Peptides against a protein of PDB entry 4Y8H. Designs and how they scored, part 109

Target 1, 222 residues: chain A of PDB entry 4Y8H
Amino acid sequence: TTIVGVKFNNGVVIAADTRSTQGPIVADKNCAKLHRISPKIWCAGAGTAADTEAVTQLIGSNIELHSLYTSREPRVVSALQMLKQHLFKYQGHIGAYLIVAGVDPTGSHLFSIHAHGSTDVGYYLSLGSGSLAAMAVLESHWKQDLTKEEAIKLASDAIQAGIWNDLGSGSNVDVCVMEIGKDAEYLRNYLTPNVREEKQKSYKFPRGTTAVLKESIVNICD

## One batch from the design tools (peptide; made by RFdiffusion4, then SolubleMPNN)

Design b2_p28_2_s1 (from b2_p28_2, 15 letters changed)
Fold by OpenDDE base, seed 3:
Structure b2_p28_2_s1 (fold): chain B 222 residues (1-222), chain A 28 residues (1-28)
Amino acid sequence: as target 1 above (222 residues)
Amino acid sequence: MKEIGGINEELIKRLEEIQKEAAEKLAE
């Protein structure tokens, strides 16, 4: 997995690859690793797919209830706190590594969370097996005061670095853009650089290619 | 177990073993 987050002048973008694996096997070529916690708070997950999805759904539900109870729009730091407390309680046994980002009345935010409940803050972040490949791109091209378009490009380039260089990453680039004063923009398969070519040959042979040597009818009813 | 990268193969193997053992115990 390669997941990234990048802050820009008026918001935050997160991005992810779309490969899932089971050991050395590609399990899914186009899985979704971006999860909605609330309408304007999204996360990208690495680690165990079930854990990342389940924990984000749980916190998403609790954030909705909290928002209703307080009559306030949910804050990214509230989601962060709920996530880290939950993960810490389980001492890393919930295999969720998250980049959490969003916009709220206090501004745009970008955080990362590790399975044991530690959190980090930054203007750009990467997690997953492809994080080093992604970080190489981020460190080379990140600058202060990025535009939305520059941030999307930077994030997508960083994900592509994971796709090309990390065995655990592959296929497509998903993007979610959270801009202040706007609805979140979820861009599923923003880039599809690995479209499979048509197979050159078919294993569909004409009937009769394999000769029938013998036929027998067996009555199974006594 | 579906992985989305960065998980230790040994951990997955151990989890699968634990799950198998638990399933066997529940089936008895």
Scores: peptide ipSAE 0.073, ipTM 0.475, DockQ to the pose 0.037; fails the geometry check
Fold by OpenDDE base, seed 4:
Formats: structure tokens, sequence, C-alpha cells
Structure b2_p28_2_s1 (fold): chain B 222 residues (1-222), chain A 28 residues (1-28)
């Protein structure tokens, strides 16, 4: 997995690849790793797919209840706190590594959370097996006061670095843009650089290609 | 079990060590 987050002048963008694996096997070529916690708070997950999905759904539900109870729009820091406390309780046994981002009445935010419940803050972040490949791109090209378009490009380039260089990453780039004063823009398959080509050969042969040497019919009745 | 790519903590630690070593060499 390669997941990234990048802040820009008026919001935050997160992005992810779309490969899932089971050991050496590609389990899904186009899985979704971006999760909605609330309408304007999204996260990207790495680690165990089930854990990332489950924990984000749980916190998403609690955030909604909290929002209703307080009559306030959800805050990213509230989601962060709930996530980290939950993960800490399980002492790293919930295999969720998250980049949490969003916009709220206090502004735009970008955080990361590790499975043991530690958190970090930054203007750009990467996690997953492809994080180093992504970070190489981020460190090379990140600057202050990015535009929305620059941030999307930077994030997508960073994800592509994971796609091309990390065995655990692949296929497509998903993006979610959260801009202050706007609805979140979820861009599923924003880039599809690995379009499957037509197979050159077919392994469908006519019946009789392999000769039947013997046939027996057996009655299955005692 | 479906995985979406974990963080290799050992790799990160090793990189930190390499960076430290490189910095030390440059300081000599």
Amino acid sequence: as target 1 above (222 residues)
Amino acid sequence: MKEIGGINEELIKRLEEIQKEAAEKLAE
C-alpha cells in the first residue's frame, strides 16, 4: 500500500493506490483505501484491510453521534483522538495505519496514526509499504503554499512512485480532495495507469483437442 | 488475510541508521 496526504493553501488532499494482497497474491487490483469518516473528514488506510475498514466505520459512527449531540460539525482532531485512543487500547493488535485528513470550522488538517496509537502531524505524509517511494517524491517536490492542482499532482505522483516501485502497491490512484468551504471531492480511479491489455493468445480449445481414450459410466447406487 | 500494505518498521529503522552513519562519516 501507498497512501499519502498533502496540505494545500485552502485544504488537504489524500491519495492511495488500489492494490490489495494476500502474501504473494494480488487479492484485489482495484480496492478502495480511502474511507469516509464524515462528509468532510476522510482517511486513507494501510495495514490489515479489515481493521482499517472496521475502525474507520466505528469512529465514523461515533463522530456522527458526537456531531448530533454537540450540534457541531465534526472536527478532524476529534476523529484523531477517538482513533488513537481506540488503537492504543488494543496495543497495536488492530493493524490500522491511517492518514486522517479533513476540513472543519477550525480549518484544514492532516494527521497520521500508527497501530499503537501514536499520532503525527505534517504538511505532507506517507504511510504503507510504498511510503518510502512516495516520500522520495514528496521530499523532492513539496513546497509551501501549494495550489489545489499542485497538491493533487504531487499526491498522485507520490502514489505512482509506490505503484511502480513497491510490490505491495499497484493499479490505480484514488484521490480525495477536501477544500475549505466546499464538499469533499472523492475521485475514484483518478488515474488508471495500468489498463489491462487484450491477451495475445486464447487457451480455449475445441472439444476433442485432447483425445478421450476411455469413458466409463458408473451407477452410483448400492 | 487481506492486506493493503503495512509499514516495515525495520526498514525505517535501518534507513535511519544508514542516515546517521552517513552523517557521521561526513562529519569526519
Scores: peptide ipSAE 0.063, ipTM 0.409, DockQ to the pose 0.045; fails the geometry check
Fold by OpenDDE base, seed 1:
Structure b2_p28_2_s1 (fold): chain B 222 residues (1-222), chain A 28 residues (1-28)
Amino acid sequence: as target 1 above (222 residues)
Amino acid sequence: MKEIGGINEELIKRLEEIQKEAAEKLAE
């Protein structure tokens, strides 16, 4: 997996690859690793697929209830705190590694969370087996005051670095853009650089292509 | 078990440290 987050001048973008694996086998070529916590708070997940999905759904439900109770829009830091506390409770046994991002009344935010409940902040982040490949791109091309378009390009280039160089990453690029004052823009399969070409030949041959030279029928049973 | 990528925790920790330091410098 390769997941990234990048802040820009008026919001935040997260991106992910779409490969799922079971050991050395590609289990799914086009899985979704971006999850909605709330309308304007999204996360990217690495680690165990079931754990990332389950924990984000749980916190998403609790955030909705909290928002209704407080009559306030959900805040990214609230989601961060809930995720952190939940993951810490299970002492890393929930294999969820998350990049959490969003916009709220306090501005745009970008965080990372590890399975043991530790958190980090940054203007750009990467996690997963492809994180080093992604970070090489981020460190090379990140600058202050990125535009939305520059941030999307940077994030997608970083994911592609994982796709091309990490065995655990592959197929497509998913993107979610969260801009202040706008609805979140979820771009499923924003890039599809690994579309399989049409097969050059068919392996289906007409019956009788191989001549039968000899046939014998032997009854073995009485 | 369905995995969405292997995680090298040691490498991730190192990256986090680097990112934290970079973020702190940018915040100054």
Scores: peptide ipSAE 0.066, ipTM 0.407, DockQ to the pose 0.031; fails the geometry check
Fold by OpenDDE base, seed 2:
Structure b2_p28_2_s1 (fold): chain B 222 residues (1-222), chain A 28 residues (1-28)
Amino acid sequence: as target 1 above (222 residues)
Amino acid sequence: MKEIGGINEELIKRLEEIQKEAAEKLAE
């Protein structure tokens, strides 16, 4: 997996590849790794697929309840705190590694969370087996005051670095853009650089294509 | 198990052991 987050001047973008694996086997070529916690708070997940999905759904539900209880829009730091406390309680046994991002009344935010409950903050982040490939791109091309378009390009380029150079990453690029004052824009399969080409030939041959070299009839019943 | 991040289980186990040892040392 390769997941990234990049802040820009008026918001934050997260992106992910779409490969799922079972050891050395590609299990799914087009899985979704971007999850909605709330309308304007999304996360990207690496680790165990079931754990990333389950924990984000659980916290998403609790964030909705908290929002209703407080009569306030959900905050990214609230989601961060709930996630890290939950993960810490289970001492890394919940295999979720997350990049959490969003916009709220306090601004735009970008965080990462590890399975043992540690958290980081930054203007650009990467996680997963492809994180080093992605970070090489981010470190080379990141600058302050990115535009929305520049941030989307940077994030997608970083994911592509994972797709091309990491065995655990592959297929497509998913993107979610969270801009202040706008609805979140989820771009499923924003890039599809690995579309299979049409098969040039068929292996369907008429009967008799393989020559019969010898025939023998054996009587097995009286 | 379906994975989305190439988790090295061996490294995780080793980390857990180190954390346990550190916690025990701090408790002394």
Scores: peptide ipSAE 0.075, ipTM 0.431, DockQ to the pose 0.033

Design b2_p28_2_s2 (from b2_p28_2, 16 letters changed)
Fold by OpenDDE base, seed 1:
Structure b2_p28_2_s2 (fold): chain B 222 residues (1-222), chain A 28 residues (1-28)
Amino acid sequence: as target 1 above (222 residues)
Amino acid sequence: MKDIGGINEELVARLKKIQEKAAEELAK
């Protein structure tokens, strides 16, 4: 997996590859690794797919209840706190590694969470087996005051670095853009650089194409 | 179990150290 987050001048973008694996086997070529916690708070997950999905759904439900209770829009830091406390409680047994991002009344935010409940803050982040490949791109091209378009490009380029260089990453690039004052923009399969070409020939041959050179009938019951 | 890429903790630690150094240099 390669997941990234990048802050820009008026928001935050997260992106992910779409490969799922079972050991050395590609289990899914187009897995969704971006999850909605709330309308304007999204996360990207690495680790165990079931754990990332389950924990984000749980926190999403709790955030909704919290929002209703407080009569306030959900805050990214609230989601972060709920996630880290939950993960810490299970001492890394929940294999969820998350980049959490969003916009709220306090601004745009980008965080990462590890399975043991530690958290980090940054203007750009990468996690997963492809994180080094992604970080090489991020460190090379990140600058302050990125535009939305520059941030999307940077994030997608970083994911592509994982796709091309990490065995655990592959297929497509998913993107979610969260800009202040706008609805979240989820771009499923924003890039599809690994589409297989159509077969040039049909492998359906008419019956009798292979000549029978010899036939022998052997009686097995003697 | 469906895996979406387990994180190498050692790698994360190295990256964090690099990021910290970079942040310190930018703050100078």
Scores: peptide ipSAE 0.042, ipTM 0.299, DockQ to the pose 0.034; fails the geometry check
Fold by OpenDDE base, seed 3:
Structure b2_p28_2_s2 (fold): chain B 222 residues (1-222), chain A 28 residues (1-28)
Amino acid sequence: as target 1 above (222 residues)
Amino acid sequence: MKDIGGINEELVARLKKIQEKAAEELAK
């Protein structure tokens, strides 16, 4: 997995690859690794697929209840705290590594969370097995005051670095853009750089391709 | 079990250090 987050002048973008694996096997070529916690708070997950999905759904549900109870829009730091406390409670046994990002009344935010419950902040982040490949791109091209378009490009380029260079990453690029004052924009399969070309050969042969060398009829009834 | 790329703790630590350095340089 390669997941990234990049802040820009008026918001935050997260992106992910779409490969799922079971050891050396590609289990799913086009899985979704971006999860909605709330309308304007999204996360990208690495680690165990079931854990990332389950934990984000759980916190998403609780954030909705919290929002209703407080009569306030959900805050990214609230989601961060809830995720952190939950993951810490299970001492890393829940294999969820998350980049959490969003916009709220206090501004745009970008965080990361590890399975043991530690958290980080940054203007750009990467996680997953492809995180080093992604970080190489981020470190090379990140600058202050990125535009939305520049941030999307940077994030997608970083994901592609994972796709091309990490065995655990592959297929497509998903993107979610969260801009202040706008609805979140979820771009499923924003890039599809691995469309399979037509195979040069087919295993479908005409009937009779295998020659019959000999036929014999044996009566087995005495 | 379906994996979406587990993170090595050592890798995470290295990335954190890089991010901290980058943040310090930007604050300058």
Scores: peptide ipSAE 0.050, ipTM 0.358, DockQ to the pose 0.032; fails the geometry check
Fold by OpenDDE base, seed 4:
Structure b2_p28_2_s2 (fold): chain B 222 residues (1-222), chain A 28 residues (1-28)
Amino acid sequence: as target 1 above (222 residues)
Amino acid sequence: MKDIGGINEELVARLKKIQEKAAEELAK
């Protein structure tokens, strides 16, 4: 997995690849690693797919209840706190590594959370097996006061670095843009750089290409 | 179980050690 987050002048963008694996096997070529906690708070997950989904759903539900109770829009820091406390309680046994981002009445925010409940803050972040490939791109091209378009490009370039260089990353780029004063834009399959081409040759041969040397029919009914 | 690329802390630690060594060599 390669997941990234990048702050820009008026919001935050997160992005992810779409490969899931089971050992050496590609389990899903187009899995969704971006999860909605609330309408304007999204996260990207690495680690165990089931754990990332479950923890984000749990916190999402609690955030909704909290929002209704307080009559306030959810805050990213509230989601962060709930996530980290939950993960810490389980001492890293919930294999969720998250980049949490969003916009709220206090502004735009970008955080990361590790499975043991530690948290980081930054203008750009990467996690997952492709994180170093992504970070190489981020460190090379990040600057202050990015535009929305620059941030989307930077994030997508960073994800592509993971796609091309990390065995655990692949297929497509998903993007979610959270801009202050706007609805979140979830761009599923924003880039699809690995479209399968048609095979140049067919491996279907006519029946009889391989000779049948012997045939036997056995009745197995009593 | 689907794995979406967990962070290998041991790998990170090894990489940090390599980076430290490289930095030391560059400082000479």
Scores: peptide ipSAE 0.042, ipTM 0.291, DockQ to the pose 0.051; fails the geometry check
Fold by OpenDDE base, seed 5:
Order: structure tokens, then sequence, then C-alpha cells
Structure b2_p28_2_s2 (fold): chain B 222 residues (1-222), chain A 28 residues (1-28)
């Protein structure tokens, strides 16, 4: 997995690849690794697929209840705190590594969470087996005051670095853009750089290519 | 169990060592 987050001048973008694996096997070529916690708070997950999905759904539900109870729009830091406390409680046994991002009344936010419940903050972040490949791109091209378009480009380039160089990453690029004052824009399969072309040759021969030399009918019933 | 890319423990350990060394050098 390669997941990234990048802050820009008026919001935050997260992106992910779409490969899932079972050991050496590609289990899913186009899995979704971006999860909605709330309408304007999204996360990208690495680690165990079931754990990332389950924990984000759980916190998403609790955030919704909290929002209704407090009559407030959900805050990214609330989601962060709930996630880290939950993960810490299970001492890393929940295999969820998350980049959490969003916009709320206090602004735009970008955080990361590790399975043991530690958290980090930054203007750009990467996690997963492809994180170093992604970080090489981020460190080379990140600047302050990115535009939305520049941030999407940077994030997608960072994911592609994982796709091309990390065995655990592959297929497509998913993107979610959260801009202040706007609805979240989820761009499923924003890039599809691995679409297979038509095979140049076929080894499917016509029926009858191999001659039948002998045929016998045997009754196997008494 | 579907894996969506774990962090290589060996790589993490190496990075931690590098970070520790860098921190020590900065503390001098």
Amino acid sequence: as target 1 above (222 residues)
Amino acid sequence: MKDIGGINEELVARLKKIQEKAAEELAK
C-alpha cells in the first residue's frame, strides 16, 4: 500500500493506490483504501484491510453520534483522538495505519496514526509499504502554499512512485480532496495507468485443429 | 486475510536507528 496526504493553501488532499494482496498474490486489483469518517473527514488506510475498514466505520458512527449530541460539525482532531485511543487500547493488534485528513470549522487538518496509537502531524505524510517511494517524491517537490491542482498532482505522483516501485502497491490512484467551504470531492480511479491493452496474439486454436485418431464409448454401469 | 501493505519491520528498524543517530548528532 501507498497512501499520502498533502495540505494545500485552502484544504487537504489524500490519495491511495488500489492493490490488495494475500502474501505473493494480488487479491484485489482495484480495492478502495479511502474511507469516509464524516462528509468532510476522510482517511486512507494501510495494514489489514478489514481492520482499517472496521475501525474507520466504528469511529465514523461515533463521530456522527457525537456531532448530533453536541450540535457541532465533526472535527478532525476529535476523530484523531477517538482513533488513537481505540488503537492504543488494543496495543497494536488492530492493524490499522491511517492518514486522517479533513476540513472543519477550525480549518484544514492532516494527521497520521499508527497501529499502537501514536499520532503525527505534518503538511505532507506517507504510510504503507510504498511510503518511502512516495516520500522521495514528496520531499523533492513539496512546497508551501500549494494550489489545489498542484497538491493533487503531487499526491498522485507520490502514489505512482509506490505503484511503480513497491510490490505491495499497484493499479490505480484514488484521490479525495477536502477544500474549505466546499463538499469533499472523492475521485475514485482518478488515474488508471495499468489498464491492459488488447493482446497482440491469441493461442486459441479453432475446433478440430487436433485430429481425433480414435474414439471409444465405454459403459461404466453394470 | 487481505493485506493492504504492511510496513517492513527491518526497514522501520533501520530508519529508527538513523533517526536516533541524527538526533544524537544534533544534540551535540
Scores: peptide ipSAE 0.061, ipTM 0.393, DockQ to the pose 0.038; fails the geometry check

Design b2_p28_2_s3 (from b2_p28_2, 16 letters changed)
Fold by OpenDDE base, seed 1:
Structure b2_p28_2_s3 (fold): chain B 222 residues (1-222), chain A 28 residues (1-28)
Amino acid sequence: as target 1 above (222 residues)
Amino acid sequence: MKDIGGINEELVEKLRRIAREAAERAAA
């Protein structure tokens, strides 16, 4: 997996690859690794697919209840705190590694969470087996005051570095853009650089294509 | 189990340790 987050002048972008694996096997070529916690708070997940999905759904439900109780829009820091406390409680047994990002009344935010409940803050972040490949791109091209378009490009280029160079990453780039004052823009399969070409020939042959060269009937009972 | 590329935390901690030790040696 390669997941990234990039802050820009008016919001935050997260992106992910779409490969799922089972050991050395590609299990799914186009899985979704971006999860909605709330309408304007999204996360990208690495680790165990079931754990990332389950924990984000659980926190998403609790964030909705919290929002209703407080009569306030959900805050990214609230989601961060709930996620880290939950993960810490299970001492890393929930295999969720998350980049959490969003916009709220306090601004745009970008965080990462590890399975044991530690958290980090940054203007750009990467996680997963492809994180070093992604970080090489981020460190080379990140600058202050990125535009939305520059941030989307940087995030997608970083994911592509994982796709091309990490065995655990592959296929497509998913993107979610969270801009202040706008709805979140989920761009499923924003890039599809690994589409297989159409097969040049049909493998359906007419009956009798393979000639019978010899036939013999053998009695196997004595 | 469906895996989406978990981080080996033990390896990360080992690498951090090695990096610290290397930095200490370089400063001495």
Scores: peptide ipSAE 0.058, ipTM 0.385, DockQ to the pose 0.044; fails the geometry check
Fold by OpenDDE base, seed 3:
Structure b2_p28_2_s3 (fold): chain B 222 residues (1-222), chain A 28 residues (1-28)
Amino acid sequence: as target 1 above (222 residues)
Amino acid sequence: MKDIGGINEELVEKLRRIAREAAERAAA
């Protein structure tokens, strides 16, 4: 997996690749790794697929209840706190590594969370097996005061670095843009750089292609 | 079990070590 987050002048973008694996096997070529916690708070997940999905759904439900109880729009730091406390309680046994981002009445935010419950803050972040490939791109091209378009490009370029160079990453780029004063924009398969060409050969051979060399009938009844 | 690319902490630590050692050699 390669997941990234990038802040820009008026919001935050997160992006992910779409490969899932089972050891050396590609299990799914086009899985979704971006999860909605609330309408304007999204996360990208790496680690165990079931754990990332389950923990984000659990916190998403609790954030909705909290929002109703407080009569307030959900805050990214509230989601962050709920996630880290939950993960810490399980001492890293829940294999969720998350980039959490969003917009709320206090502004735009970008955080990361590790499975043991530690959290980081940054203007750009990467996680997953492709994180180093992504970070090489981010460190080379990140600048202050990015535009929305520049941030989407930077995030997608960083994901592509994972797609091309990390065995655990592949296929497509998913993007979610959270801009202040706008609805979140979820861009499923924003880039599809790995469309397979038509196969040169077919294994549908004519019947009789494999010759019968010998036939024998054996009576096995006494 | 289905994985979505967990962080290889061992690899990360190895790369951090290599980078540090390279910086030390360059300063020397």
Scores: peptide ipSAE 0.066, ipTM 0.387, DockQ to the pose 0.052; fails the geometry check
Fold by OpenDDE base, seed 2:
Structure b2_p28_2_s3 (fold): chain B 222 residues (1-222), chain A 28 residues (1-28)
Amino acid sequence: as target 1 above (222 residues)
Amino acid sequence: MKDIGGINEELVEKLRRIAREAAERAAA
C-alpha cells in the first residue's frame, strides 16, 4: 500500500493506490483504501484491510453521534483522538495505519496514526509499504503554498512512485480533495495507468491442430 | 488475511536492533 496526504493553500488532499494482497498474491487490483469518516473528514488506510475499514466505520459512527450531541460540525482532531485512543487500547493488535485529513470550522488538517496509537502531524505524509517511494517524491517536489492542482499532482505522483516501485502497491490512484468551503471531492480511479490492453491473439485453435501420432486400443476385459 | 501493505513494525525494530549491534561490534 501507498497512501499520502498533502496540504494545500485552501485544504488537504489524500490519495491511495488500489492494490490489496494476501502474502505474495494480489487479492484485488482495484480496492478502495479511502474511507469517509464524515462528509468532510476522510482517511486513507494501510495494514489489515478489515481493521482499517472497521475502525473507520466505528469512529465515523461515533463522530456523527458526537456531532449531533454537541450541535457542532465534526472536527478532524476529534476523529484523530477517538482513533488513537481506540488503537492504543488494543496495543497494536488492530492493524490500522491511517492518514486522516479533512476540513472543519477550525480549518484544514492532516494527521497520521499508527496501529499502537501514536500520531504525527505534517504538511505532507506517507504511509504503507510504498511510503519511502512516495516520500522520495514528496521530499523532492513539495513546496509551501501549493495550489489545489499542484497538490493533486504531487499526491498522485507520490502514489505512482509506490505503484511502480513497491510490490505491495499497484494499479490505480484514488484521490479525495477536501477544500475549505466546498464539499469533499472523491475521485475514484483518478488515474488508471495499468489498464490491460486487449489480447492481441486468440488461443483458440481449430480441431486437429495437435496431430494424433499414434492410436492403440487395448482390451483389458476378458 | 487480506493485507493492504501495512508496516511490519516488529520486523523494522528487529532490523534496527541488528544493525545497531553490528555497528557496535564493528566499532569495538
Scores: peptide ipSAE 0.072, ipTM 0.400, DockQ to the pose 0.058; fails the geometry check
Fold by OpenDDE base, seed 5:
Structure b2_p28_2_s3 (fold): chain B 222 residues (1-222), chain A 28 residues (1-28)
Amino acid sequence: as target 1 above (222 residues)
Amino acid sequence: MKDIGGINEELVEKLRRIAREAAERAAA
């Protein structure tokens, strides 16, 4: 997995690859690793697919209840706190590594969470087996005051670095853009750089290509 | 179990060590 988050001048973008694996096997070529916690708070997950999905759904439900109870729009820091406390409780046994991002009444936010419940903050972040490949791109091209378009490009380039260089990453680039004052824009399969071309040849031979040299009918009933 | 790319803890620890050693050299 390669997941990234990048802050820009008026919001935050997260992106992910779409490969799922089972050991050396590609289990899913086009899985979704971007999860909605709330309408304007999204996360990207690495680690165990079931754990990332389950924990984000659990916190998403609790955030909705909290929002209704407090009569407030959900805050990214609330989601962060709920996630880290939950993960810490399970001492890293929930294999969820998350980049959490969003916009709320206090602004745009970008955080990361590790399975043991530690959290980080930054203007750009990467996680997953492809994180180093992604970070090489981020460190080379990140600048202050990115535009939305520059941030999407930077994030997608960072994911592509994982796709091309990390065995655990592959296929497509998913993007979610959260801009202040706008609805979240989820761009499923924003880039599809691995579409297989038509096979040059077929090895499906016509019926009768192999001649029958001998036929025998054997009765197996006594 | 579907894996979506876990972090190699051994590699991470190695990188943390390298970073620490580099910081120590820079502070000396």
Scores: peptide ipSAE 0.072, ipTM 0.401, DockQ to the pose 0.041; fails the geometry check

